# Peptides against a protein of PDB entry 8YR4: the designs that were tried, part 77

Target 1, 309 residues: chain A of PDB entry 8YR4
Amino acid sequence: PRGSPALQLVVLICLGLMGLERALNVLVPIFYRNIVNLLTEKAPWNSLAWTVTSYVFLKFLQGGGTGSTGFVSNLRTFLWIRVQQFTSRRVELLIFSHLHELSLRWHLGRRTGEVLRIADRGTSSVTGLLSYLVFNVIPTLADIIIGIIYFSMFFNAWFGLIVFLCMSLYLTLTIVVTEWRTKFRRAMNTQENATRARAVDSLLNFETVKYYNAESYEVERYREAIIKYQGLEWKSSASLVLLNQTQNLVIGLGLLAGSLLCAYFVTEQKLQVGDYVLFGTYIIQLYMPLNWFGTYYRMIQTNFIDMEN

## One batch from the design tools (peptide; aimed at target 1 R185 N244 R298 M299)

Design b2_p28_7_s2 (made by RFdiffusion4, then SolubleMPNN; from b2_p28_7, 17 letters changed)
Fold by OpenDDE base, seed 5:
Parts: structure tokens; sequence; C-alpha cells
Structure b2_p28_7_s2 (fold): chain B 309 residues (1-309), chain A 28 residues (1-28)
């Protein structure tokens, strides 16, 4: 980005965070292996607890195994919002300026059919997402219930309670934060539509704009509208990062509590090393689909509101 | 208006692409 040293620094920080994410992807499996080895060797509790705590901290930084919802990824995404907005605004202004330079032939050549085909793709995509939502949300809720039952019956009741509290808190916070962020999304969408309508009106009246040599004025007006839009977009995107980070924190605390408790029971020979591996694997498996639950819940809400109108 | 519905559908497609990019980034 030419012209903002601050944004260049943010890009460098984001690249550094991507490098850190790659390091975490290597370190997390190593620490996990070390825990399994220490459990097998019946190592002292202090060494085991330190290694487990360090693992869970690294896992919190990494996220749900993929890094997509980890603290490092969320921090990267948060910092990247301003870089994306700068780039988007620059591209939009270049396109808008270029469209004003183009002749009437381009405006006449834009078949209403291309716009319609984008609409039809959007509709097909919403239907596909709704199907994907049903096929992923329902199984995930079933897996949570099965997990609570399994851990309550075959493990100590404390494990079932940890999973229950973790997943209930996760779902509740996901709903509450998603409802809260929907206000920012609606405001963003309304301002986007208003910005687009202004661009379309300016382009439809391009002959008048050219006649009065008002191109620079219309570009500046469009730039102001984009800046206003991007202020709302930032709130929407930042609220998504907050959701993802809240979700990551809840799962991280559940993983910490359960992993420490499991490690303790393995040291007391009440559980096997395999049970520790099972617990950690199962919690990660539950977490992967849940990352999308906020997006899914919002899509359901949007479709219900659209059916009531 | 047909335009507002079209703009809604375009936004839903962009949000899907962003979610799919994030899902692909999560699957890698």
Amino acid sequence: as target 1 above (309 residues)
Amino acid sequence: SDLEELERKIREEEERRDAEVDARAAAL
C-alpha cells in the first residue's frame, strides 16, 4: 500500500503472525506427543501439569487445529481489516473512475442478464448453505449430546459436566454475540446499498456528469460514501473476530480443565493414556464444526426475518 | 425492489465466498 507507512507496518505484522501460526502448527503436535510420553513414563505431576498447561496455551494461540479461529489468526484477521478496506476502496474508486471514462457502449452492453445470473447464483448458494447448515449443525449438536452422555457414563461425572458447561456456554455466547453483531451487519448492508445506488445513479447520468465536467466531484462523493461504509464494515468484521476469539477462549478453558483433570486421573491410574488422547481428540472434533455455528445461526435468522416480511 | 433483493443476494454470495475461503483455510 503506497502512502500509509502505518498500513505497511500492519502488513509486516500480519506476515509475522502468519509465520508464528506455522511455528505453532509444528509445536502443538510436539507438545502433545511429549504429554503422551510423560503419561506413559508416569512422570511427576508437576512436569506433566506444566507441559499440559503449555500445550493448551499453544493450542489457544493456534485454535481448533487449523489455526482459523486461534488467537493468532484472529489477531491477524483483525489487523488485516484495515488493509483489506484500503485495497477495496482503491479498487472500487479505480473501477468507478474507469466506468465514467468508458463510453455509452459499455452501459448498453451490460446485459441485465449478467446481473440476473449473479442473483440466481446467490439464491442457489443460500439454498446450498442452508442444506449444509442443517447437515452440519444437527450432527454437531448430536455429537455434543453423545459426548456428554459418553463422558458422564464412562468417565467421571466431572468430565461430562465440563463438556456440558463448555458447550452450553459456547452456544449461548455464540447466539448472544451473533444477535449483537447482526445490528452492525444490517447497518453495513444498508450503507452498502446506498453507496451502490449512488454509484449506479452517477453512472446512469454519466452524460450529464461529463457535460458539467463533474467526474472528480462524483468520485469524491463516492469516496466519502465508501469511507462511511468501511466504518460500518470494520464494526461488522471486528465483531466477527470478537465472536471467534470468545469461542476460542471458551473451548480453550474447557480443554484446559478437562486435559488437566484427565492427566491427573491417569497419574492416579484411574484412566489410561488412551483416555487422555480420546478426550483431546473428541473435544477438537466437536470444535471444528462449531466454528461455523455463528455464521449458520445468522443465516437462519436472516432467512426467518425474510420469510416474515 | 428487485434491485434490493439482487444486492442482498450478491452480499450473501460474497459472505459465502468469505466463509468458504475461511473454511478452506480451516481445512488446510
Scores: peptide ipSAE 0.013, ipTM 0.466, DockQ to the pose 0.035
OpenDDE base, seeds 1, 2, 3, 4: peptide ipSAE 0.005, 0.000, 0.007, 0.000; ipTM 0.385, 0.262, 0.460, 0.295; seed 3 fails the geometry check

Design b2_p28_7_s3 (made by RFdiffusion4, then SolubleMPNN; from b2_p28_7, 16 letters changed)
Fold by OpenDDE base, seed 1:
Structure b2_p28_7_s3 (fold): chain B 309 residues (1-309), chain A 28 residues (1-28)
Amino acid sequence: as target 1 above (309 residues)
Amino acid sequence: SSLEEEEERRRREEEERDARVAALAEAL
């Protein structure tokens, strides 16, 4: 981005964070192997606990293995919001200024395409909502219940309790934070519609705008409306990063508690090294579809908001 | 979660950009 040294620094930091994600993808498996080796060698509890804590910290930085919900990814996404907004605003203003130079025939053809797109959003919304509820939400809840039953029957009841508390807290916080985010999304959508209406009204009256040489004034009013929209969009996007980071923290705490307890039972020879591998793998498998649960709940709410407007 | 909203937002922004670029390319 030419014009802001601060945004150029943010781009360099985001590129550095992308490099760190690649390093974490190599380090996390190495630390996991080291835990398995230390458990096999019957290493002292203090060395094992430090290695487990270091692994969970690295896993918290990496996230669920997709890199999408890790602390480093969330920090990158958060910092990138301002860069994306700067680029989007610049492109929108260039398009808007160019559209004022175009002919009336182009503006009439676009209005038909916009009405069609609004209709397609409404129909895709309802059909998508039902499919996401039936094919993604219900199976994910079933996998959690199966996981709690499995750990309660084949492991000590403490493992089933940790998974139950972790997943219950995850789901509760996902619902509560998503409901809180809906206010920011509604405010953003209302301001988007108002900004779009101003652009359409200015473009429909382009002959009058040209007659009064008011193109620069209409571009500046549109710029102010975009800045107001981007202030609300930033709150929406930052609240999403907060949701993802809260989810990552809850799973990280569950993984820490369960991994330390499993490692302790392996040192007491009550569990095998394979059971530690099983627990870590199973928690990661439960975490992957749970990342989508926040999306499905949000898509449900988006579809409800888009039907109210 | 963020990837589907960011992919759906990116897909909507790409479909809106491609519709704006296609509408700009039909107007050029």
Scores: peptide ipSAE 0.026, ipTM 0.558, DockQ to the pose 0.141
OpenDDE base, seeds 2, 3, 4, 5: peptide ipSAE 0.014, 0.022, 0.006, 0.019; ipTM 0.462, 0.542, 0.371, 0.539

Design b2_p28_7_s4 (made by RFdiffusion4, then SolubleMPNN; from b2_p28_7, 16 letters changed)
Fold by OpenDDE base, seed 3:
Structure b2_p28_7_s4 (fold): chain B 309 residues (1-309), chain A 28 residues (1-28)
Amino acid sequence: as target 1 above (309 residues)
Amino acid sequence: SSLEEFEKKLEEEERARDARVDAIAAAL
């Protein structure tokens, strides 16, 4: 936002908060490791209580678990509302000005409602795409890179390789299966719209349907359309279950390989018991945002297609 | 499960937005 120094400062604060979230994503597992090590060593209560209190405070800032957003993420989202509103309004005004520059023949050939719908879809697609790229995709990729670097430096290069291969395979399969699913979803949505249009046309023409006593025929046509829709819905839903299961298997294999390797190094006294717990916690923490990556990728693709139309 | 519920919720929110856009476009 070049015209408002206040909004530029808010963007810089939001970027700083994003950096803090990345730091918390490394620190939370480290503090959890330290608790497990202190418990194993039967350390003094004062050291344990301080480390536990610090961990709980960092975990409150980070959030996580069953989909709870952390304090830092909530603060970032709150501050970003003004930036999003400014960006949305700027895109909307650019689309509106461009529509006014178009030929009178273009406006006479289209209903005002269709023009407004195109303008609103265009504005929402651009602002949505930007928000998903900046707040979901880029941070998730950054957390993966930070994870690979961390495990490569503080554990063994083999742990960094396992995380790299696991996350690369996960992302690749997520993209490929999501692109495959998009065909079923498009077919489902097209059939849903056709089924809805048929129901609306039948209801608007109810007098004609009654006059010809064609109620049973219209009900049967609607039943056939519903059965065809449900067959496509089942393919869409089954493909989602297949995606989720494929993702779960990849993470499970990565967790198994890394946990076995970590357990082996703990038995050789090269790592502590806390390092085993750190690895498991960190992999699960990387998995949580990645679980949504297929949805983000789908939304990005939809928004690009809606911008090209 | 949570992804399915969230995809369904996002699709419901997307449908609710499209319905709101259509309602605004019909009111103008």
Scores: peptide ipSAE 0.015, ipTM 0.462, DockQ to the pose 0.602
OpenDDE base, seeds 1, 2, 4, 5: peptide ipSAE 0.010, 0.009, 0.009, 0.011; ipTM 0.422, 0.430, 0.442, 0.459; seed 5 fails the geometry check

Design b2_p28_8 (made by RFdiffusion4)
Pose (drawn by RFdiffusion4):
Structure b2_p28_8 (pose): chain A 309 residues (1-309), chain P 28 residues (1-28)
Amino acid sequence: as target 1 above (309 residues)
Amino acid sequence: AVEAELAAEAAEAAAEAAEAAAEAAAEA
């Protein structure tokens, strides 16, 4: 924010809260390992109670699920509401002030609905792009790297390879399948618009009664158009199911390899019992934000072209 | 994830239907 000083402080607080969320993402599984290790060695009730309370408090600060739930990141959403309002207002006012100074030939040439749609979509695009990228993409790519470092240095060497390969395969397959699916979705959307147009045309022109008893003909053509649309929709949704299945298979293979190796190492007195639950929890924690990357890829591309417009 | 994507598609379709209705009204 160029103008106001009160908002730059809020931006800095939001970035600090994002860092704190990354620290909590690292910290919570460590406390879960400590609790399990203390539990297996018959520890007194005092230290166990205090450690359990601390773990619960950390789980409360971190998202109880999917990271969009914790007290942190919600304070962030609140402050970002206050900040993103300023950018939205500024961009809308700039567009509106520019549209009122163009010459007459320009306004006589283009329609109003298209010009206004471009502006609205542009403002939404800038806002969404800032939110999506800064608060949902980079933090996850940072979490993957931090996890790779933690497992490769503080846990063992092989688990770094396991996490690296799993995440690399996940991202590559997600992007590859997403481009194909986008082609299918565009093909479906065009027909959906054509079907709506046909229905609107048949409703507006109550002449069907005059030039024939042509109600049946109008119904038949509508049915044919619906069938065509449904075929394209089935293709698109089946592609979506395939994407979800391939992502799940990749994560499952990574979990299987990591769990088997951790169990074998625990039986050989190299690792403690808590390291198993540490690995499992951390793998699930990495998986949860990764579930929405094909959507982010699609939205980032769409919003980029819209902002360019 | 699948449900979230379908919900996003439904929301975009609804926004496009609202824009088309506003344009038809302005033309009327």

Design b2_p28_8_s1 (made by RFdiffusion4, then SolubleMPNN; from b2_p28_8, 20 letters changed)
Fold by OpenDDE base, seed 3:
Structure b2_p28_8_s1 (fold): chain B 309 residues (1-309), chain A 28 residues (1-28)
Amino acid sequence: as target 1 above (309 residues)
Amino acid sequence: MLEDERRLEEEERRERERERLEELLAEL
């Protein structure tokens, strides 16, 4: 943000908090490993209690696993409100100034409500895209890269390869299946609009429908529209189940391969029991944001289409 | 994800229903 040093400082603090979230995503599994190792070694209560208290505190800062957003994420979101408002207002003023520069012929062909709606959609789409890119997509990709590096350095290159192949396959299948699914969802939404429009038109013309005794005809036309909608809804919902099952299978295979390899290295005394728990907990932590990746990709794709219109 | 994505799809549906209601109210 050019022109406000206070907003620049808030952006820098938000970037620092994003870096802290990435550090917490590595530290939380490490502290959980350390608890399991201390329990296995029958370590003194004071060392165990300190490590457990530190883990719970780090887990409170991180959030996740309980469906709660972490303290760091909530603080980042709170600080970002001012930056979002500034960005939104700047985009809105740019769109508004551009609308005033457009030819009188362009304005005479459009209703004021349509022009305002185009401005609001354009503002929401740009601010939404930036927010999803900066706070969801980039951090998730960074966590995957950090995870691959961590497993490659502290375990074995084979663990880094398993995570790389699992996450690459997961992302690729998520994109491909989401793009395929988007066709069914667009068709469903278009048919929902047509079904609603038909119901509204029938109700607005109720007197005419009653005058012609066309009530049975309108009910049958509405039934046909509902059946057509439900057929598209089923395709959309079935494609979602297929996406979720495909994602679950990829993560399950990655977790199986890595857990078996980790168990083998624990039997060979190359890794500790805590390292087995670390692998499982870290993969689940990488899975949580990736689960939403298809939704974020779809939102990004929708917002791009809404900016082109 | 099914329930949360369904909830997000229901929220996006409610938002689209609201936008369409606002469109219908702006055409009136």
Scores: peptide ipSAE 0.020, ipTM 0.560, DockQ to the pose 0.568
OpenDDE base, seeds 1, 2, 4, 5: peptide ipSAE 0.020, 0.019, 0.020, 0.018; ipTM 0.556, 0.554, 0.558, 0.540; seeds 1, 2, 4 fail the geometry check

Design b2_p28_8_s2 (made by RFdiffusion4, then SolubleMPNN; from b2_p28_8, 15 letters changed)
Fold by OpenDDE base, seed 3:
Structure b2_p28_8_s2 (fold): chain B 309 residues (1-309), chain A 28 residues (1-28)
Amino acid sequence: as target 1 above (309 residues)
Amino acid sequence: MLESELELEKKEREEELAERARELAALA
């Protein structure tokens, strides 16, 4: 944000908190590994208790797999509200200024409510797109890269390769299946709007429908529209299940390959038992934000299309 | 399951945004 030093400082703090989240994503599995190793070695209670307390504290800062956002993420989201409000207002004012620069002929050809709806959609789409890119897409890609580097340096190049292939295949299949699914979602939304329009038109013409005793005919036409909608909804929902299952299979295969390789290296005394637990924990942790990647990708596409219109 | 809940929360949020956009368009 140009012109407010306070908002620039908030952006810098948010970027620092994002960096801290990336560090926590590496540290939490490491501390969990260390607990498992200390338990295996029958280490003194004081060392174990300190490591467990530190792990629980780091896990509180990071958040957990139960949909609970971590303290750092919540603090970042809270601080970002002011930056978002400033950005939204600036985009709204730019769109509003541009609308006033347009010719009187353009305004006479459109309803004022349609112009305002286009302006609001444009503002929401731009602000939403920027938020999704900065807070969801970029951090997730960074966590994958950090994971590949970490496994390549501290385990073996084979682990980095497994994670790379697994995540690349996951992302590629997520994009391809999401693009395929988007066709069904668009058809569903179009039929939802058509079904709603029929219900509204029938209710607005209620007196005419009653005058002609056409209530049964309108109900049957509405039933046909609902059945057609439900057929498209089923295709949309089934395509989502197929996406989730495909994603789960890719992660499952990556987890299997890496876990077998890790178990082998533990038997060869090249890795510790804690390293096996670290690998499994870290892969599951990388999977959690990736599960939303298809939704984020769809949102980015929708917002991009809404900006082109 | 998780993506369905987020699509539901997102649909609810898109509906709330569309309702707020209608309220803003009705106040204009």
Scores: peptide ipSAE 0.021, ipTM 0.514, DockQ to the pose 0.232
OpenDDE base, seeds 1, 2, 4, 5: peptide ipSAE 0.019, 0.020, 0.018, 0.023; ipTM 0.526, 0.523, 0.482, 0.537; seeds 1, 2, 5 fail the geometry check

Design b2_p28_8_s3 (made by RFdiffusion4, then SolubleMPNN; from b2_p28_8, 17 letters changed)
Fold by OpenDDE base, seed 3:
Structure b2_p28_8_s3 (fold): chain B 309 residues (1-309), chain A 28 residues (1-28)
Amino acid sequence: as target 1 above (309 residues)
Amino acid sequence: MLQYELELEEEERRREEEEREAERLAEA
C-alpha cells in the first residue's frame, strides 16, 4: 500500500510473522526430537522440564496438531484485517470508476443489480485470490522446500529425495484429481439449479397445474430431476473420497519409506531414536496444510473465472 | 478433511444461494 506508512509497517510485520511461522515449523519437531532423546538418555529433570516447557510454548505459537490456529497466525490474521480492508476498498473504487467509464450502451444492456454483482464478485475474487496465494499457497510451498533442505542437510540425501518425491507426487495428483472432480461439481451445481428452478416454476404455476390435474406429472418430473441430481452428487462425493484416499496413500507411502529408512539408520547407530520421531512428526506437520491445497487450488480457479466474467 | 471440505462446500453453496436470493430480491 503506497499511501500509508502505517499499513506498510503492518505488511512488514505480517511478513516477519510469516517468516516466524516457517521457523516454528522447523523448531517444533526439533524440540520434540530433543525431548525423546533426553527421555531415552534418562537426562536430569531440570533439563527435560525446560525443553518440554519450551516445546509447549513453541507449539502454542505455531498451533496445529490439535486443529487450533497458532498465536502467530492469529496475530498475523488480526493485523492483516486493516490491509485487506484497504486493498478491498481500493479495488472496489477502481472497479466502480471503470464501470462509470464504460459506454452507455453497455449499461443499457445490463440491470443495475447485475452491474453491482459484477463489481462485488470482481472485488471479492481479487482480494480472495491474493489472500490465498500470499497466506496459504506460498507458505505451504516454502515449508515443503525448507523441509527438503532440512532433511537433505541434517539426515541423508535419501530422506530429502523421499520428501521431494512424496510432496511432488502429492501436489501433482491433488491438482490433476481436483481438475477432474471440478467437472462433476459444476455439473452437480448446474443440475441443482435446474431442479430448484423446476420446483419454483411448478409452485408459481400452481393454478395452471391444478387446472390441468397435472400434479402427478409435475411430481414425476421433479423425481427425475432429483435422481439426475443425486447421480451427479454421488460422482462429486465419490471423486472427493478418491482425492482424499489418493492423498492418504501418497503420504502413507512416503511416511512408510522414510520411517523404515530412519529405523534402519537408528539400528546402525547413525541416527538417534528422536530422529525417527522427528521424521514422522515433520511429515505429518507438512501434510496438515497440504490437505487444504486442493480446496485452495479450486478457489483460485473459481476466483480467476469470476474475475474474467 | 472430508468433513471440513463438505462444510466449506456447504458454506460456498449457502453463499451462492444467498447471492441468488439477493439477485432475485434485486430483480423484484
Scores: peptide ipSAE 0.019, ipTM 0.574, DockQ to the pose 0.600
OpenDDE base, seeds 1, 2, 4, 5: peptide ipSAE 0.018, 0.018, 0.019, 0.018; ipTM 0.565, 0.560, 0.564, 0.563; seed 5 fails the geometry check

Design b2_p28_8_s4 (made by RFdiffusion4, then SolubleMPNN; from b2_p28_8, 17 letters changed)
Fold by OpenDDE base, seed 4:
Order: C-alpha cells, then sequence, then structure tokens
Structure b2_p28_8_s4 (fold): chain B 309 residues (1-309), chain A 28 residues (1-28)
C-alpha cells in the first residue's frame, strides 16, 4: 500500500503475526510432548502445572479446536480488513478509470449492469487471489517446510522423509485431481447455463409455444436438459469425493507409516512416549490447512482465469 | 475438504438458483 504509512505498518504487523502462527504450529506440539514426558516421569506438580498452563495459553493463541480460529489468526484477519478495503478500492478505481478510457463504441455495445458486473468480478478476483496467496498458500507451504526441517533435525531422517513424501504426494495429487475435476465443473457450468437459457427462451417465447400447443414438448426438452445437467453434476461431485478420499488415504498412509516408526523407536528407547504423541499431533496440524488446499487452488485458478478475461 | 467445499458448492448453487428465480420472476 503506497501512500499510507499506517497501512504499511499494519501489513508488517500482519506478516509478524503470520510468523508467530508458524512458531505456534511448532511450539504447541512440543509443549504437548513435554507434558506427556513430564507425566511419564512423574515430575513435580509445579513443573507440570507451568507446562500445562503454557500449553493451554499457546493453544489459545494458535486455535485449531473444532471450528475455532486462533487468537493470532483472528487478530491478523481483523487487522487485514483495512488493507483489503484499501486494495479493493484501489483496484476498483483503476478498473473504473480504465472503463472511462474505453471507446464509446465499447460502452454502447454493453449494458451498464454487465460493465458493473465485470468491474466487481475483476476487483474480487484480484483481491481474492492476493489474499489466498498471502494468507493461505504461502503459510501452508511454510508450515510444510518447517515441519520437514523439524522432523529431520529432531527426529530421525526417516521421519523427515515420510513427511516430505506424504506432503509432496498429497500436494501433487491435489493439483492433478483438481485440474482433472475442473473439466467436469466447466462442463457442468456450461450445461447449467444452456439449461437456464433454454428455460428463459421458452418462457420469452410463451406465446409462440402456446400457439403451436408445444408446452409438453418444451417441458420434455427442459427435462432432458436437466437430466444431462445432473449427469455432469454427478461427475463433478463424484470427482470431489474421489479427491477427498485420495487425500485422506495419503494422509492416513503417512500417519500409519510414521506412527509405526515412532512406536518402534519408542520400543527401542530412542524416542519417548511424548515423541509419539508429538508426531501424531503435528501431522494432524499440518493436515488441517492442507485440507483446504484443493479449494484454494481451485479458487486461485478461477480468479486467475477471471483476470485474463 | 468435503463439507465446506460441498457447502461452498451448495451456496454457489443456491445463489445461482436464486438468480434464476429472480430472472424468472422478472420475466413473469
Amino acid sequence: as target 1 above (309 residues)
Amino acid sequence: MLQEELELEQRERAERERELLAELAALA
């Protein structure tokens, strides 16, 4: 945001809060491990109580309970509202000024409502794309990298490899299957628009349909269009289920392999019981943002296509 | 992923159905 030092400061604070979220994603599992280890060692109450209190405080900052965003994430989102509004307004004004520079022939050929809809879509696409890149994609990739580094440094290299392979396979399959399903979604949307257009055209031509007593024929054609749409909708929905099951399978296999390896190392006294709990909790924490990655990737792809048009 | 993507697809569908109903109501 050029021209507002206050908004630049807010952006810097938001980046700092994003860094804090990454730190919390590492610290929360570590403190949970430490609690389990202290409980196993029958440590004194004062040490246990301090560690538990610290864990609960860190967990409050992080969030990740059922449907609860953390305090840090909420604060970041709250502060970002002003930056988003500034960016949105700037993009909207740029689009509006560009529309005024277009030829009179262009304006006469388009309805004012269509022009406003293009301007709104353009603004939403740019601001959405930027927000998803900065707040979802980059942080998720950072969390994965931090996770791989953490497991490679503090666990055996095999754990880092399992996490790397699991996350790489998950991301690759998410992209490939999302690109594959985008074809079905486009076909569905095209057929939906065609079905809608047919219904509108039939109703606009109601007098002609009535004159020819063709109501039953138009209803049957509309039914056929709906059935064709539903066939494409089913393919879209089934492809989504396939994506989700594929993702769940990859994470399940990664969790299984890593959990068995952790259990083995605990039996060999190379790791503590807390380290087993750490692995499970950390993998679940890495999975939570990744669960949205396919949706974000699709939204980014849609917004990018909408910016090219 | 399933639940909110389904909810997003259901919201997008419900919004398209509302837009269709609004267009049909504007033609009636």
Scores: peptide ipSAE 0.024, ipTM 0.614, DockQ to the pose 0.435
OpenDDE base, seeds 1, 2, 3, 5: peptide ipSAE 0.022, 0.023, 0.022, 0.022; ipTM 0.611, 0.542, 0.606, 0.593; seed 1 fails the geometry check

## One batch from the design tools (peptide; aimed at target 1 R181 R185)

Design b2_p29_1 (made by RFdiffusion4)
Pose (drawn by RFdiffusion4):
Structure b2_p29_1 (pose): chain A 309 residues (1-309), chain P 29 residues (1-29)
Amino acid sequence: as target 1 above (309 residues)
Amino acid sequence: SASFAAFSANLAAASAASAAASANLAAAS
C-alpha cells in the first residue's frame, strides 16, 4: 500500500502471522511425540497434565483441520480483509477514471459489456493473484522444504529421501494431469454456452406455433445438444477423478514406505515409540494443503492472462 | 466488554469469510 501508513503495519503483522503458522506447523507434532513418549514410560500425572494442556493449546492455535481453521490465519484473514479492500478500491477507481477519457471512436467501436467484463475480471484477478500466491502457494512450498530439512537432520537420513521423492512425484503428476484436464474443461464449457444459447433462442421466438407445429422439433434439437454437452461433461469429470486418484496413490505410497521403515527402526531400538506418530501426523499435515494445487495452477494461469488483458 | 464483544464478532466474521473462500474453491473444482 503506497499511501497509508496504517496499512503497511497490518501487512507486516500478516506476514509475521504467516511465519508463526509455519512455526506452529513444525511444533505441534513434536509435542505430540513428547506426549506419547511420556505416556509410554509411566510418567506422573503433573507433567503429563501440563504437557497435554500445552499440546491442546498449540492444536487450537494451529488449524484443527486443513490449516484454514486456527485462531492464527483467521486473524490474518481479518487483517487482510482490511488491507485487500484498499487495493480493490484503488484498482477499480483507476480503471473507471481511465475509461472516461478515451476518445469517441473507441467507445463507438467496442461494446460496453465486454469492456466492463474485462475490467471487473482484472480487478478480481489482481486481488486473487495476490491472495493465492502469497498466502497459499509459497507457505506450502516452504512447509515442504522445512519438513525435508527436519526429517533429514533431526530424525534420520532416509526419511528425507522418502519425503523428497513423495512430494516431487506429487507436484509433477499434479501439473502434468492438470494441463490435460484444462483442455477437457474448455471443450466442455464451449458446448455449455451453445446449449444455453439454443434454449434462449427457442424461448424468445414464439413463432414455432406459426410456421409449423414445430414444438417437437425444437424439443429434439435441445435434447441432442444436451446429450453432446453431457458427453463432454462426463469426460471432464472423469479426468478430475483420475487426478484425485493419482494424488491419493502417491501420498499413500509415501506413507506406506515411511511407516514401514519407522516401525522396523523402532523394533531395533533406534527410534522411540513417539517417532511413529510424529511421522504419520506430519505426513498428513503436509498432505492436507497439497490437495488444492491443480486448482491453484489453473487459477494462477487464468488470472495471469486476465491481468495481462 | 464492548471491545471484547466487537473483537469476537470480527473473528466470527473472518471465520465465515474463510469458510466461504473454501466453498468457492470447492465450486471451482

Design b2_p29_1_s1 (made by RFdiffusion4, then SolubleMPNN; from b2_p29_1, 25 letters changed)
Fold by OpenDDE base, seed 1:
Structure b2_p29_1_s1 (fold): chain B 309 residues (1-309), chain A 29 residues (1-29)
Amino acid sequence: as target 1 above (309 residues)
Amino acid sequence: SEEEERLLKELEEAEKKRKEELEKLKKLE
C-alpha cells in the first residue's frame, strides 16, 4: 500500500505470520511424534504432560489441520482487513473517477448499474437451503453423535463426556456468535446497497454532473460512502475472525483435556499408545466439518433474510 | 467506446474479486 507506512508494516507482519504458519506445519508433527515416543518409552508423567501441553498450544496456533482456523491464520486475516479495504477503495475510486472523465453514454450507465448489481446475484433458492441442511448440517450432527457413542463404548465414559461438552459448547457458541454477527452483516449490506445506488445514480446522471463540473464532488461523495461502508465491513470481518478464534479455542480446550486424559490412561496401562493417536486424530476429524457449520448456519440465516425482503 | 467497455469489465472484475474475497472469508467461518 503506497502512502501508508502503517499498512506497509501490516503487510510485513502478515508475511511473517505466513512464515510462522509454515514453521508450525513442521513443528506440530514433530511434537506429536515426540509424544508417541515418550508414551512408548513410558516416560515420567511430568515430561509427557509438558510435551502434550506444548503440542496442543502449537496446534492451537496452527489450527485444525488446514491452518485456516488457527490463531496465526485468524490474526493474519484480521490484520489483512485494512490492507484489503485500502486496495479495494483505491481501485473503486480509480474506476469511478475514470468513468466520470469519459463521455459515459446512457446505455453504458445502465450496464454500469447492472455490473454494480453483480454482487447481489446469487441468493440461494429455498431448495438450496434445504440442500445445505440435508447434506451438511445433518451429517455433521450425525458425525458428532457417532463420535460420542464411539468414545463412550470403546473408551472410558469420560472421553464421551469431553466430546459431548466440547461439541455442544462449540455448536452453541457458533449459533450465538453467528446471530450476533448478523446485525453487522445487515448493516454492511444496507450500506453497500446505498453506496452502489449512489454510484449508479451519479453515472446515470453523468450529463448533469458534467454540466455543473461536479465530477470531483461526486468522487468525494463516493469516497465518503466507501469509507462508511468499510467501517461496517470491518465490523463484519472482525466479528468473523472472533467467531473462528472462539471455535478454535473451544476445540483446543477439548483437545487438551482429552489428550491429557488419554496420555494419563496410557501411563496407567489402561490404554495403548495407538489409542492416544486415535483420539487426537478423531477429534481433529470432527473439527474439520464443524469449521463450516458457522458458514452453513449463516448462509441459511442470510438467505432467510433475503427471502423476507 | 472500447475504453468504456474496458472500464465496465474492470469494474465487473473488481466486484467479482470482492465477492470472491467475501466468499473466502465465508469459507473460513
Scores: peptide ipSAE 0.020, ipTM 0.466, DockQ to the pose 0.087
OpenDDE base, seeds 2, 3, 4, 5: peptide ipSAE 0.019, 0.017, 0.000, 0.021; ipTM 0.449, 0.466, 0.292, 0.501; seeds 2, 5 fail the geometry check

